Peptides against a protein of PDB entry 5JXT. Designs and how they scored, part 106

Target 1, 319 residues: chain A of PDB entry 5JXT
Amino acid sequence: SLLPKKEINVYIGMSEMQVKWYQKILEKDIDAVNGAGGKRESKTRLLNIVMQLRKCCNHPYLFEGAEPGPPYTTDEHLIYNAGKMVVLDKLLKRIQKQGSRVLIFSQMSRLLDILEDYCVFRGYKYCRIDGSTAHEDRIAAIDEYNKPGSDKFIFLLTTRAGGLGINLTTADIVILYDSDWNPQADLQAMDRAHRIGQTKQVVVYRFVTDNAIEEKVLERAAQKLRLDQLVIQQGRAQVAAKAAANKDELLSMIQHGAEKVFQTKGAFGTMAEKGSQLDDDDIDAILQAGETRTKELNARYEKLGIDDLQKFTSESAYE

## One batch from the design tools (peptide; made by RFdiffusion4, then SolubleMPNN)

Design b2_p17_8_s4 (from b2_p17_8, 9 letters changed)
Fold by OpenDDE base, seed 1:
Structure b2_p17_8_s4 (fold): chain B 319 residues (1-319), chain A 17 residues (1-17)
Amino acid sequence: as target 1 above (319 residues)
Amino acid sequence: SRYERRQQPGDEILPDL
């Protein structure tokens, strides 16, 4: 029988470089971040800030002038300049040692370009699929990954491109490097490994940048998922999930952790304490803390009714 | 370069927000 998947949110501090770039993004549009534009602030401007902050949470090298060089080299700096890469690097070593195979999903094909450079640098054999991958090349990549005795350890996928009904049950680990705004897209990604033909316990690691916008993206996705479940269970299909984040919701997401980011000199959390020197015990501590926070997050939304779940609880970053 | 490519738009999905 297929075992239930284990899902763990992995809360990761920003590197020093990510903090500096996160500050720069907020400072560039500080009037919008402070809500000084009021009703005149465009939803588009706020969405652009949200997207830049999410890019920063993924990797600072997604910005012009961030990557050190010339000369441009692939080296340890590709890892230590992004908190998610530091955790990924340690986690992949453990996953490989246990004889598991891994799917890595992202919303950003440019992050997959960084992950390809990382795979080459570490000597990890991989496959890749994104939104630009031709149908024939997609089939070839899937078949190469799934073949008996495949030497491909990693499959790199964009979440939406990976969602297209493919079977990747030859992997037992799923890493969501970032989250989709639609929790159903992430579920569809997990279902590539968590399907008939899986023989192992599927474990899903969802990376979340701590004290940043990604926590609010995660909370909103969890809220939406619970609302969708309750609507299905209660037969209340007419409960229009307020699908669109309003300006105030977007502003609240942008403001989340912003003050602490401005006050921070250096990295956050375990990235400040250990940085690239994370050991196996530090990873276990991060995973245990993440498992606790995941249970707490789920328990928060399980107690809410439909009417409460339709209200975006902007716990303001100032409480 | 691979560097220049990282800064270009990808298949980034805008939120259905």
Scores: peptide ipSAE 0.302, ipTM 0.875, DockQ to the pose 0.469
Fold by OpenDDE base, seed 3:
Structure b2_p17_8_s4 (fold): chain B 319 residues (1-319), chain A 17 residues (1-17)
Amino acid sequence: as target 1 above (319 residues)
Amino acid sequence: SRYERRQQPGDEILPDL
């Protein structure tokens, strides 16, 4: 029988470089971040800030003038300048040692470009599919990855391109490097590995930048998923329509952790203490803390009714 | 360059407006 997926949110501190760039993004649009624009603030401006903050949470080298150089080189700086890369680098070593194979999903093809550089730098054999990958090349990549005795350890996928009907049950680990705004897209991505023909326990690691916008993206996605489930169960089709984030929701997401980010000199959490020197015990602690926080997050939304889940109030999830 | 490409727009999914 197919074992249930084990899903773990992996909460990761920003690197010092990510903190600096996160501050810079907020400062550039400080009036919008403070809500000083009021009714005059465009939803588009807030969405642009959200996208820049999400890029920062993924990797600072997604910004002009962030990457060290010239000369530009692929080296350890590609890893230590992004908290998610530090955790990924340690986790992949463990996954490989266990004889597992891994799907890595992102919303950002430009992050996959960084992950390709990382794979080459570490000597990991990989396949890649994104939205630009031709149908024939997609089939070839899937077949090469799924081949008996394949040397391909990693499959790099954009969540939307990788979610479309493919079977990747030859992988047992899924890393969501970031989250989709639609939780169904992430589920569809996980279900590429978690399907009939899987013989191993599928483990899903969802990377979440701690004390940043990604916690609110995750909370909103979890809320939406629970709402969608309840709507299906109760047959209440009218409830699904309010899925678009309003201006106040976007503003609240942008403001989340911003004060602490402005006060922070250096990195966050385990990134401040250990940085690239994370050991196996540090990874186990991060995974254990993540498993606890994941259970707590799910338990909050499981208690909420449809009417509560329609309100973007973090407050109603704590009562 | 490869590095300049990282700074270019990708298949970034915007939230539904």
Scores: peptide ipSAE 0.329, ipTM 0.889, DockQ to the pose 0.497
Fold by OpenDDE base, seed 4:
Structure b2_p17_8_s4 (fold): chain B 319 residues (1-319), chain A 17 residues (1-17)
Amino acid sequence: as target 1 above (319 residues)
Amino acid sequence: SRYERRQQPGDEILPDL
């Protein structure tokens, strides 16, 4: 029988470099971040800020002039300059030692480019699929990963490309390096490993940058998922799909954690204390804290009815 | 270069917002 998947949100502090770039993104558009643009602020401008902040949460080297060089080299700086990479690096080492195989999903093909360089640097054998991968090359990559005795440890996928009905049950670990705005896309990604033919306990690690926009992306996705579940359960076809996030929702997401980011000198959380020197106990602590916060997040949305979930703006979570 | 490519647009999905 297929075991239930275990899902854990892994809350990760920004590196010092990420904090610096996050500040720089907010400062560049400070009038928009403060809502000073009013009715004249374009939804497009807010969406651009959201995208830049999400890029920062993923890796600062997604920005021009962030990567140290020339000469450009793949070295430890690729890891320590992004909190998610520091956690990923330690987690992958543990997972490999356990004899597990890993799917890594991202929304950003350019992050997969960084993860390829990381895999090469660490000597991890990998496959890759993104939105640009030709159909034949997708088949070849899947077959190479799934073959008996495959030496491919990691599969790198964009969430939408990896969601396309493929079977990857030869992996038992799923890392969502970032979240889709549509929680169904992430579920579809998980279901590549968590499917008939899986013989292991599937574990899903969802990376979430703590005290940043990604918490609000996650909250919105969790809210939508719960709403979708309740609509299906209650047969209420008339629950209007949550309207496209309005400007105020986007602004609230951008503002989330911004003050604390501006006040922060250096890194956040465990990244401030340990940096790249995380040990196995630090990883266990992060995973345990993540499991707790995941349960709390789920319990928050499980108590809400359809009407509450429809009205639930990020503001009503604190009343 | 690989480094220049990281800074270029990818298959990033904008929110259905």
Scores: peptide ipSAE 0.343, ipTM 0.894, DockQ to the pose 0.507; fails the geometry check
Fold by OpenDDE base, seed 5:
Order: sequence, then structure tokens, then C-alpha cells
Structure b2_p17_8_s4 (fold): chain B 319 residues (1-319), chain A 17 residues (1-17)
Amino acid sequence: as target 1 above (319 residues)
Amino acid sequence: SRYERRQQPGDEILPDL
């Protein structure tokens, strides 16, 4: 029988560079961030801020003038300038040492470009699929990865491209480097490894930038997933109205952690304490704390009924 | 360059928000 997957949210602090860029993004649109635009503020403007903040949470080198150079080099700076890369770099060493193989999913093909550069830099053999990958090249990449005795350790995928019915049961670890706005897309990504033919315990690590917009993206995704489950269970298909985030929800998401980010000098959380010098004990502590917070998050939404979950999408629980 | 490539738009999905 297929073992149930283990899912762990991995809460990761921003690097010093991420904090600086996160501040810069907020400051650029400070009037919108403070809600000074009121009812006249463009939903598109707020969505653009959300996307820039998510890019910052992924890697600051997604912005012009963030990457050090010229000359532009692939070196340790690619890792230490992003909290998620610091944790990823340690996790991948552990995953490789245990004889596991890993799927890494992102929403951003440009982040996969960074991860590709990282794989080359670390000497990790990889496959890649994104939205632009031709059908024949997708088949070839899947076949190369799944080949008996394949030396390909990592598969880099965009969540949506990797969601398309493929079998990757030759991997037992899934890293969601970021989250989809639709939790079903992340589940579909996990189900590439967690499927008939899997012989190992599938473990899913979901990276979440702590005290940033990604916590609110995760919370909203968890609410939606629970609502979708309850709607299916209760046969109330009409309640599955795509609750498009209103402007106030987007503003609330943008404001989450913003004050702490403005008050922060240097890196945030675990990145302030250890930075790139995370050891195996620090990783174990991050994973254990993440497992606890994951249980707490799930338990919060499991207690809510449909009506409560619908209200909770409108009430920013800032209490 | 690698630098220029990272800054280009990708296949990022805007939220169904």
C-alpha cells in the first residue's frame, strides 16, 4: 500500500539582501501599502506588489541590480543571499546522502533558472520542465529522470507544468520552493511522486518565508483547501465560488510582516542568527519547528465549518 | 546573460484572485 505523504512547512527567514529588497518594494508603493489610495487603489497595483514581494521571498536576483556584478559569476552568493537557498542547500546534501531523489517545484521559471545555475555550481545532475518545454523534450526529461540507475538527482519543475499527469515515483522527496495560489496545483505536484509505484515514504517540504507575504499566501491556500474539501464532502458545490481576494485581503497580505521588515536591520529570524552557517542541528530545529507550526495551522482550519471559513476569508485575523 | 535572463518575465501565474 502507498504510505501517506508527510507534509512539513519549512519556515525560513529572509537574508539581509531579501530584507533590503522587501523594504524597497514596500517603500516604492508606500501609499498603496498604507491603504492611502482607499477605494481608488487599483487591484492590479496591489497584485503587482504581491508578485514582487513573492519574487523577493524566492530570490532577490529576480530583480535588476540585485545580483553582484559585473562580472556576473555563479558562486556562494547565489545561496547566502536567499534564505530558501541556504535551507535548500543543506537539505539537498542530506537528501542525497540518504539516497533519495528530489522534485523541486516553483511557480517561477526564472527561479528555476537560478536553481539550474545552483545545480551546475554544486554539481547536481538534474532534469528541467517548465511551461515553455516542448512536449517531446518533456517526455525525454521524464524518461531520463525515471531511467533505471539514472544519475539525475533533481527534477526542476514549474508547478503547473509538472502537474500534467506525469509519473515521477522514482523521487521520494518533494520540495515546494513556493506555493501555488491554488492548493490543488500543489497537491497535483505532490501526486507526481505520491502515486501508485512509489515504494518509499514521500516527504514534502513546503518552503515559506517567515514574517512575510508567503505566510498569508499559505494561510489562504489552507483555508481554500479546507473549504474545497468541505464543499465536496457536503455536496454544496455552489459554495465553491472562487473567492477572488478583494482589495482589502490583498492589502492585508501586503501589510503582513511589513512593520517587522521595516524595523529589521540585517537578516530575519534564523538567517540573522546563523546565516549561511546553518549546521545539521539548525536544520533539524527548523524542520521540527515547521512540523509543529504545520500541525497548528492544520488544526486551526480543521475546526472551522464552511460558514466560518467563508467569514475567515473576509476577516483579516489581525487579532 | 544569466543575469538578464533572471530578470525577464517567466511563466508566473497571477493569482486567480
Scores: peptide ipSAE 0.328, ipTM 0.889, DockQ to the pose 0.521

## One batch from the design tools (peptide; made by RFdiffusion4, then SolubleMPNN)

Design b2_p18_1_s1 (from b2_p18_1, 10 letters changed)
Fold by OpenDDE base, seed 4:
Parts: sequence; C-alpha cells; structure tokens
Structure b2_p18_1_s1 (fold): chain B 319 residues (1-319), chain A 18 residues (1-18)
Amino acid sequence: as target 1 above (319 residues)
Amino acid sequence: MVRESFAERRRRREEERR
C-alpha cells in the first residue's frame, strides 16, 4: 500500500548577503512598498517586486552583479550566501547516507543552473528537466534516473516540467526549493514520487525563507488549497477561488517581514548563529521546528470555513 | 575552476534560444 506522504515546511533564515539584497530590492521601490503609490500603483509593479523578493529568497546570484568576481568560481560561497543552500547541503548529505534519492523542484530554471553547479561541486550525480528541455531529452533523463541501479542521486526539475504526468517513484524524497503560486502545481510535483509504484515513505521538504515574502506565499497557497478542498467537498463548484492576488494582497505580502529585514544586521536565525557550520543537531532542530510550525499552519486553516477562507484577511492570521 | 557568471550563462543561453 502507498504510505501517506509526510510534508514538512523547513523555515530557513536568510544569509547576510540575502538580507542585503532583500533590503536593496525594498529600498529601490520603497514608495510602492510603503503603499505611497496609492491607486496608481500598477499590479504589474507589485508583481515585479514579489518576483525579485522571491528570487532573493532562492539565491542572491540570480541578480546581475551579485555573484562575487571576476574571476567567477564554483566554491563554498555558492552555498553560504544562500540560507536554502546551506540547509540543502546538509540535508542532502543525510539523505544520501540514508540511501534515499531526491527530486528537487523549483519555479526558476535559473536556480537549477546554480543547483547543477552545486551538484558538480559536491560530486552529486544528477538529471535535469526544465521548460526548455526537448521532449526526447526529457524521456532520456527520466529513463536514466529511473533505470535499475541508477547512479543518479538528484533529479533537478522545474515544478511545471515535473507536473507532466511523469513517474519518478524511484525517488522517495521531494524538496520543494520554492513554492508555486498555485498549490496544485506543488501537489502535482509531489505526486511524481508519491504514486502507485512507490515502495518507501515519501517525505516532502518545503523550503520557506523565514520572516520574508515566502511565508505569505505559503500561507496564501495553504488557504487556497483548503478552499479548493472545501469547495469540492461541498459541491459548490461555483466558488472560483480568486486565482490572482489583488493589489492589497500583494502589498501586504511585500510588507511582511520588511521592517525586521531593515532592522537586521547580518543574517537571520540559525544562519546568524552558525552560518555554514550547521551540524546534524542544527538540522534536526530546524526540521523539528518546521514540523511544529507546519502542524500549526495546517491547524489554522483547518478551522476556517469557506466564508472565512474567501476573506483574505491579513488580520485573521495574527489573532 | 574559473567560469562564466550565472548572469553571463543566462544571457548566453537566452541568445542561443533565439
């Protein structure tokens, strides 16, 4: 029988470099961040800010002029300059020792470019699929990963490319390096490993940058998912879940954690205390805290009815 | 090993696709 998947949100502090770049993104559009643009602020401008902040949460080297150099090198700086990479690096070592195989999903093909260089740097054998991968090359990569005795430890995928009905049940660990704006896309990605033919417990690690926009992306995704479930259960198919965030929602998401980011000198949380020197106990603490916060988040949305879930109240999450 | 930047790599890949 297929075991239920275990899902854990892994809350990760920003590196010092991420904090600096996050501040820089907010400062560049400070009037929009403060809501001073009023009714004239375009939804497109706010969406652009959201996308830059999400890029920062993934890796600062996604920005022009952020990567140290020239000369440009693949070295430890690729890891310690992004909180998610520090956690990923420790987590992958543990997963490999367990004899597990890993799917890593991202929304950003450019992040997969960083992850490829990381895999080479650590000596991890990998496959890659993104939106630009030819159909024949996708089949070849899937077959290479799924073959009996495959030496490929990691599969790097864009979430949408992984959604294409492929079977990856030869992996038992799923890392969502970032979240899709549509929670169904992430579920479809998880279902590549969590499907008929899986023989292991599937564990899903969802990376979430703590005290940043990604917490609000996650909350909105969780709210939408619960609403979709309740609508299906109640047969109220006419309740089109508001597919797109409004301007006020986007502004609230941008503002979340902004003040704390401006007040922060250096890195956040465990990244400030340990940086790249995380040990196995630090990872266990992060995973345990993540499991607790995941249960709390789910319990918050499980208590809400359809009418409450339709009200995007920024306030009801803090009372 | 010395390499192109991720920004340069991106530009190159975007040009190769056009």
Scores: peptide ipSAE 0.587, ipTM 0.936, DockQ to the pose 0.622
Fold by OpenDDE base, seed 1:
Structure b2_p18_1_s1 (fold): chain B 319 residues (1-319), chain A 18 residues (1-18)
Amino acid sequence: as target 1 above (319 residues)
Amino acid sequence: MVRESFAERRRRREEERR
């Protein structure tokens, strides 16, 4: 029988470079961030801020002029300038040592470009699929990854491209490098490994930038998932989960952690303490803390009824 | 190894797809 998947949110501090770029994004639109635009603030402007902040949480080199150079090089700076890369780099070593194979999902094909260079730099053999991969090349990449005795350790996928009914049960680890706004897209990605034919315990690591917009993206996704489950169970088909965040929800998400980001000189959390020098004990501590916070997050939404789940609880960024 | 920037690579890949 297929074992239940284990899901762990991995809460990761920003690097110093991410903090600087996160500050820069907020400062560029400070009036919008402070809600000074009121009713005049464009929803499109807020959505743009959200998208820039999510890019920052993934990697600062997603911004033009952020990458050090010329000359441009693939080196350790590709790792230490993004908190998620620091954790990924340590986690992949552990995953490889245990004889596991890993799917890495992102919403951003541009992040996969960084992850390709990282894989080459670390000597990890990989496959890649994104939204622009031709159908024949997708089949070839899947077959190359799934073949008996495949030397491909990593599969890099965009969440939506990987969601397209493919079987990747030859992997037992799933890393969600970022989250979709639709929790069903992430579930569909996990179900590529967590499917009939899987012989191992599937473990899902969901990377979440701590003290940043990604926490609110995660909370909203968890809320939506619980609401969708309750609507199905209660037959209340009329409770359309509000498909799109309103302006106030977007503003609250942007404001979350912003003050602490402005006050921060350097990196956050374990990134401030150890930077790229995370050891196996630090990774264990991050995973244990993540497992605890994951249980707490789930327990928060499991107690809520449909009416409560329809309200976006904007905890003010200042509480 | 010296390479193109990720920004340049992205522009190139977008041009090659047109």
Scores: peptide ipSAE 0.588, ipTM 0.936, DockQ to the pose 0.645
Fold by OpenDDE base, seed 5:
Structure b2_p18_1_s1 (fold): chain B 319 residues (1-319), chain A 18 residues (1-18)
Amino acid sequence: as target 1 above (319 residues)
Amino acid sequence: MVRESFAERRRRREEERR
C-alpha cells in the first residue's frame, strides 16, 4: 500500500548576501513598501517587488551584478551565499547516504541553472526538465532517471513542467525549493513521487525563507488549500479562493519581516550562528523546528471556517 | 573553473531560443 507522504516545512535563514540584496530591493521601492504610494501604487509594481523578493529568497545570483566576478567560478560561494543552498547541500548528503533519490522542484528555471552547476560541483548526477525542454528530451530524461540501476541521483524540475502527469516513483524524496502561489501545483509535483508504484515513504521538504515574504506565500497557499478542501467537502462550488492577491495583501506580504531585515546586520538565524558550517545536529534541529511549525501552521487553518479563510490572514490575527 | 555568469548564460539561452 502507498504510505502517506510526510511533509515538513524547512524554515531557513537568509545568508548575509541575501539580507543585503533583500534590503536593496525594499529600499529601491521604499515608498511602495511603506504604502505611501496609496491608490497610485500599481498592483504590477507590488507584484514586481514580490517577484524580486522571492528571487532573493532563492538565490542572490538570480540578480544581474550579484554574482562575484569576473572571473566567474563555481565554488563554495555558490552555496554559502544562499541559505537554501546551505541546507540543501547538507540534506542531499544525508539523502544520498540513505540510498534515497530526490526530486528538486522550483518555480524558476534560472534557479535550476544554479542547481545544475551545484550538482556538477558536488559530483551529483542529475536529470533536468523545465518549461523549454522538448517533448523528446523530456521523455529521454524521465527514462534515464527511472531506468533500473540509474546512477542519476537528482531530478531538477520546474514545478509546472514536472507536474505534467509523469511518473517519478523511483524517487522517494521531494524538495520544493520554493512554493507555487497555487498549492495544487506543489501537490501535483509531490504526486510525481507519491503515487501508485512508490515502494518507499515519500518525504517532502518545503524550503521556506524565515522572516521573509516566503512565509506569507506559504500561509496564503495553505489558506487556499484549506479553502479548496472545505469548498469540495461542503459542495460550495461558488466559493473560490481569490486566484490573485489584492493590493493590500501584496503590501502586507512585502512588509512581512521587512523591519527586522532592515535592522539586521549579517545573516539570519542558524545562518548567522553557523553559516556554511552546519552540522548534522543543526540540520536535525532545523527539521524538528520545521516539523513543529508545520503542525502549528496546519492546525491554525484547520480550525478556520470558509468565511475566515476568505479573508487574508496574518499569523498575528490568530494569536 | 572559469565560466560565464548566470546572467550571461541566461541571456545566451534566451537568444538561442529566439
Scores: peptide ipSAE 0.587, ipTM 0.936, DockQ to the pose 0.659
Fold by OpenDDE base, seed 2:
Structure b2_p18_1_s1 (fold): chain B 319 residues (1-319), chain A 18 residues (1-18)
Amino acid sequence: as target 1 above (319 residues)
Amino acid sequence: MVRESFAERRRRREEERR
């Protein structure tokens, strides 16, 4: 029988470089961030800010002029300049020692470019699929990864490309490097490993930048998922969860953690204390804290009715 | 190893797709 998947949100502090770039993104559109623009800010402008903040949470080298150089090199700076890379680097070492194989999903093909260079730098053998991968090359990559005795440790996928019904049950670990706005896309990605033919316990690690917009992306995705479940259970097919955030929701998401980001000199949380020097005990602590916060998040939304879940108010998260 | 920047790599890949 297929074992239930274990899902853990992994809450990760920003590096010093991420904090600087996050501040710069907010400062560039400070009037929009403060809601002080007397003309109704365009939803497009707010969506652009959200997308830049999400890029920053993934890696600062997704911005032009952020990467140190020339000369441009693949070295330890690729890791220590992004909190998610620091945690990923330690986690992958543990996963490999356990004899597990891993799927890494992202919304951003440009992040997969960074992860490819990282894999080469660490000597991890990998496959890659994104939205631009030809059909034949997708088949070849899947077959190369799934073959008995495959030396491919990592599969790099965009979440949407990985959602296309493929079987990757030869992996038992799933890392969601970022989250989709649609929680069903992330579930479809997990279901590539968590499917008939899986023989191991599937573990899903969802990376979430702490004290940043990604917490609100996660909360919104959890809220939507619970609403979708309740609608299905109650047969109320007409309660289409508004798939897109409104302007006020987007503004609230942008403002989340912004004040603390502006006040911060250096890195956040465990990244300020340990930086790239995280040990195995630090990873265990991060995973345990993440497991606790994941249970708390789920329990919060399990108590809410359909009417409460339709209201995106920051206040309903504190009752 | 010296390489192109990720920004340059992106531009190149976007140009090769057009």
Scores: peptide ipSAE 0.582, ipTM 0.936, DockQ to the pose 0.622

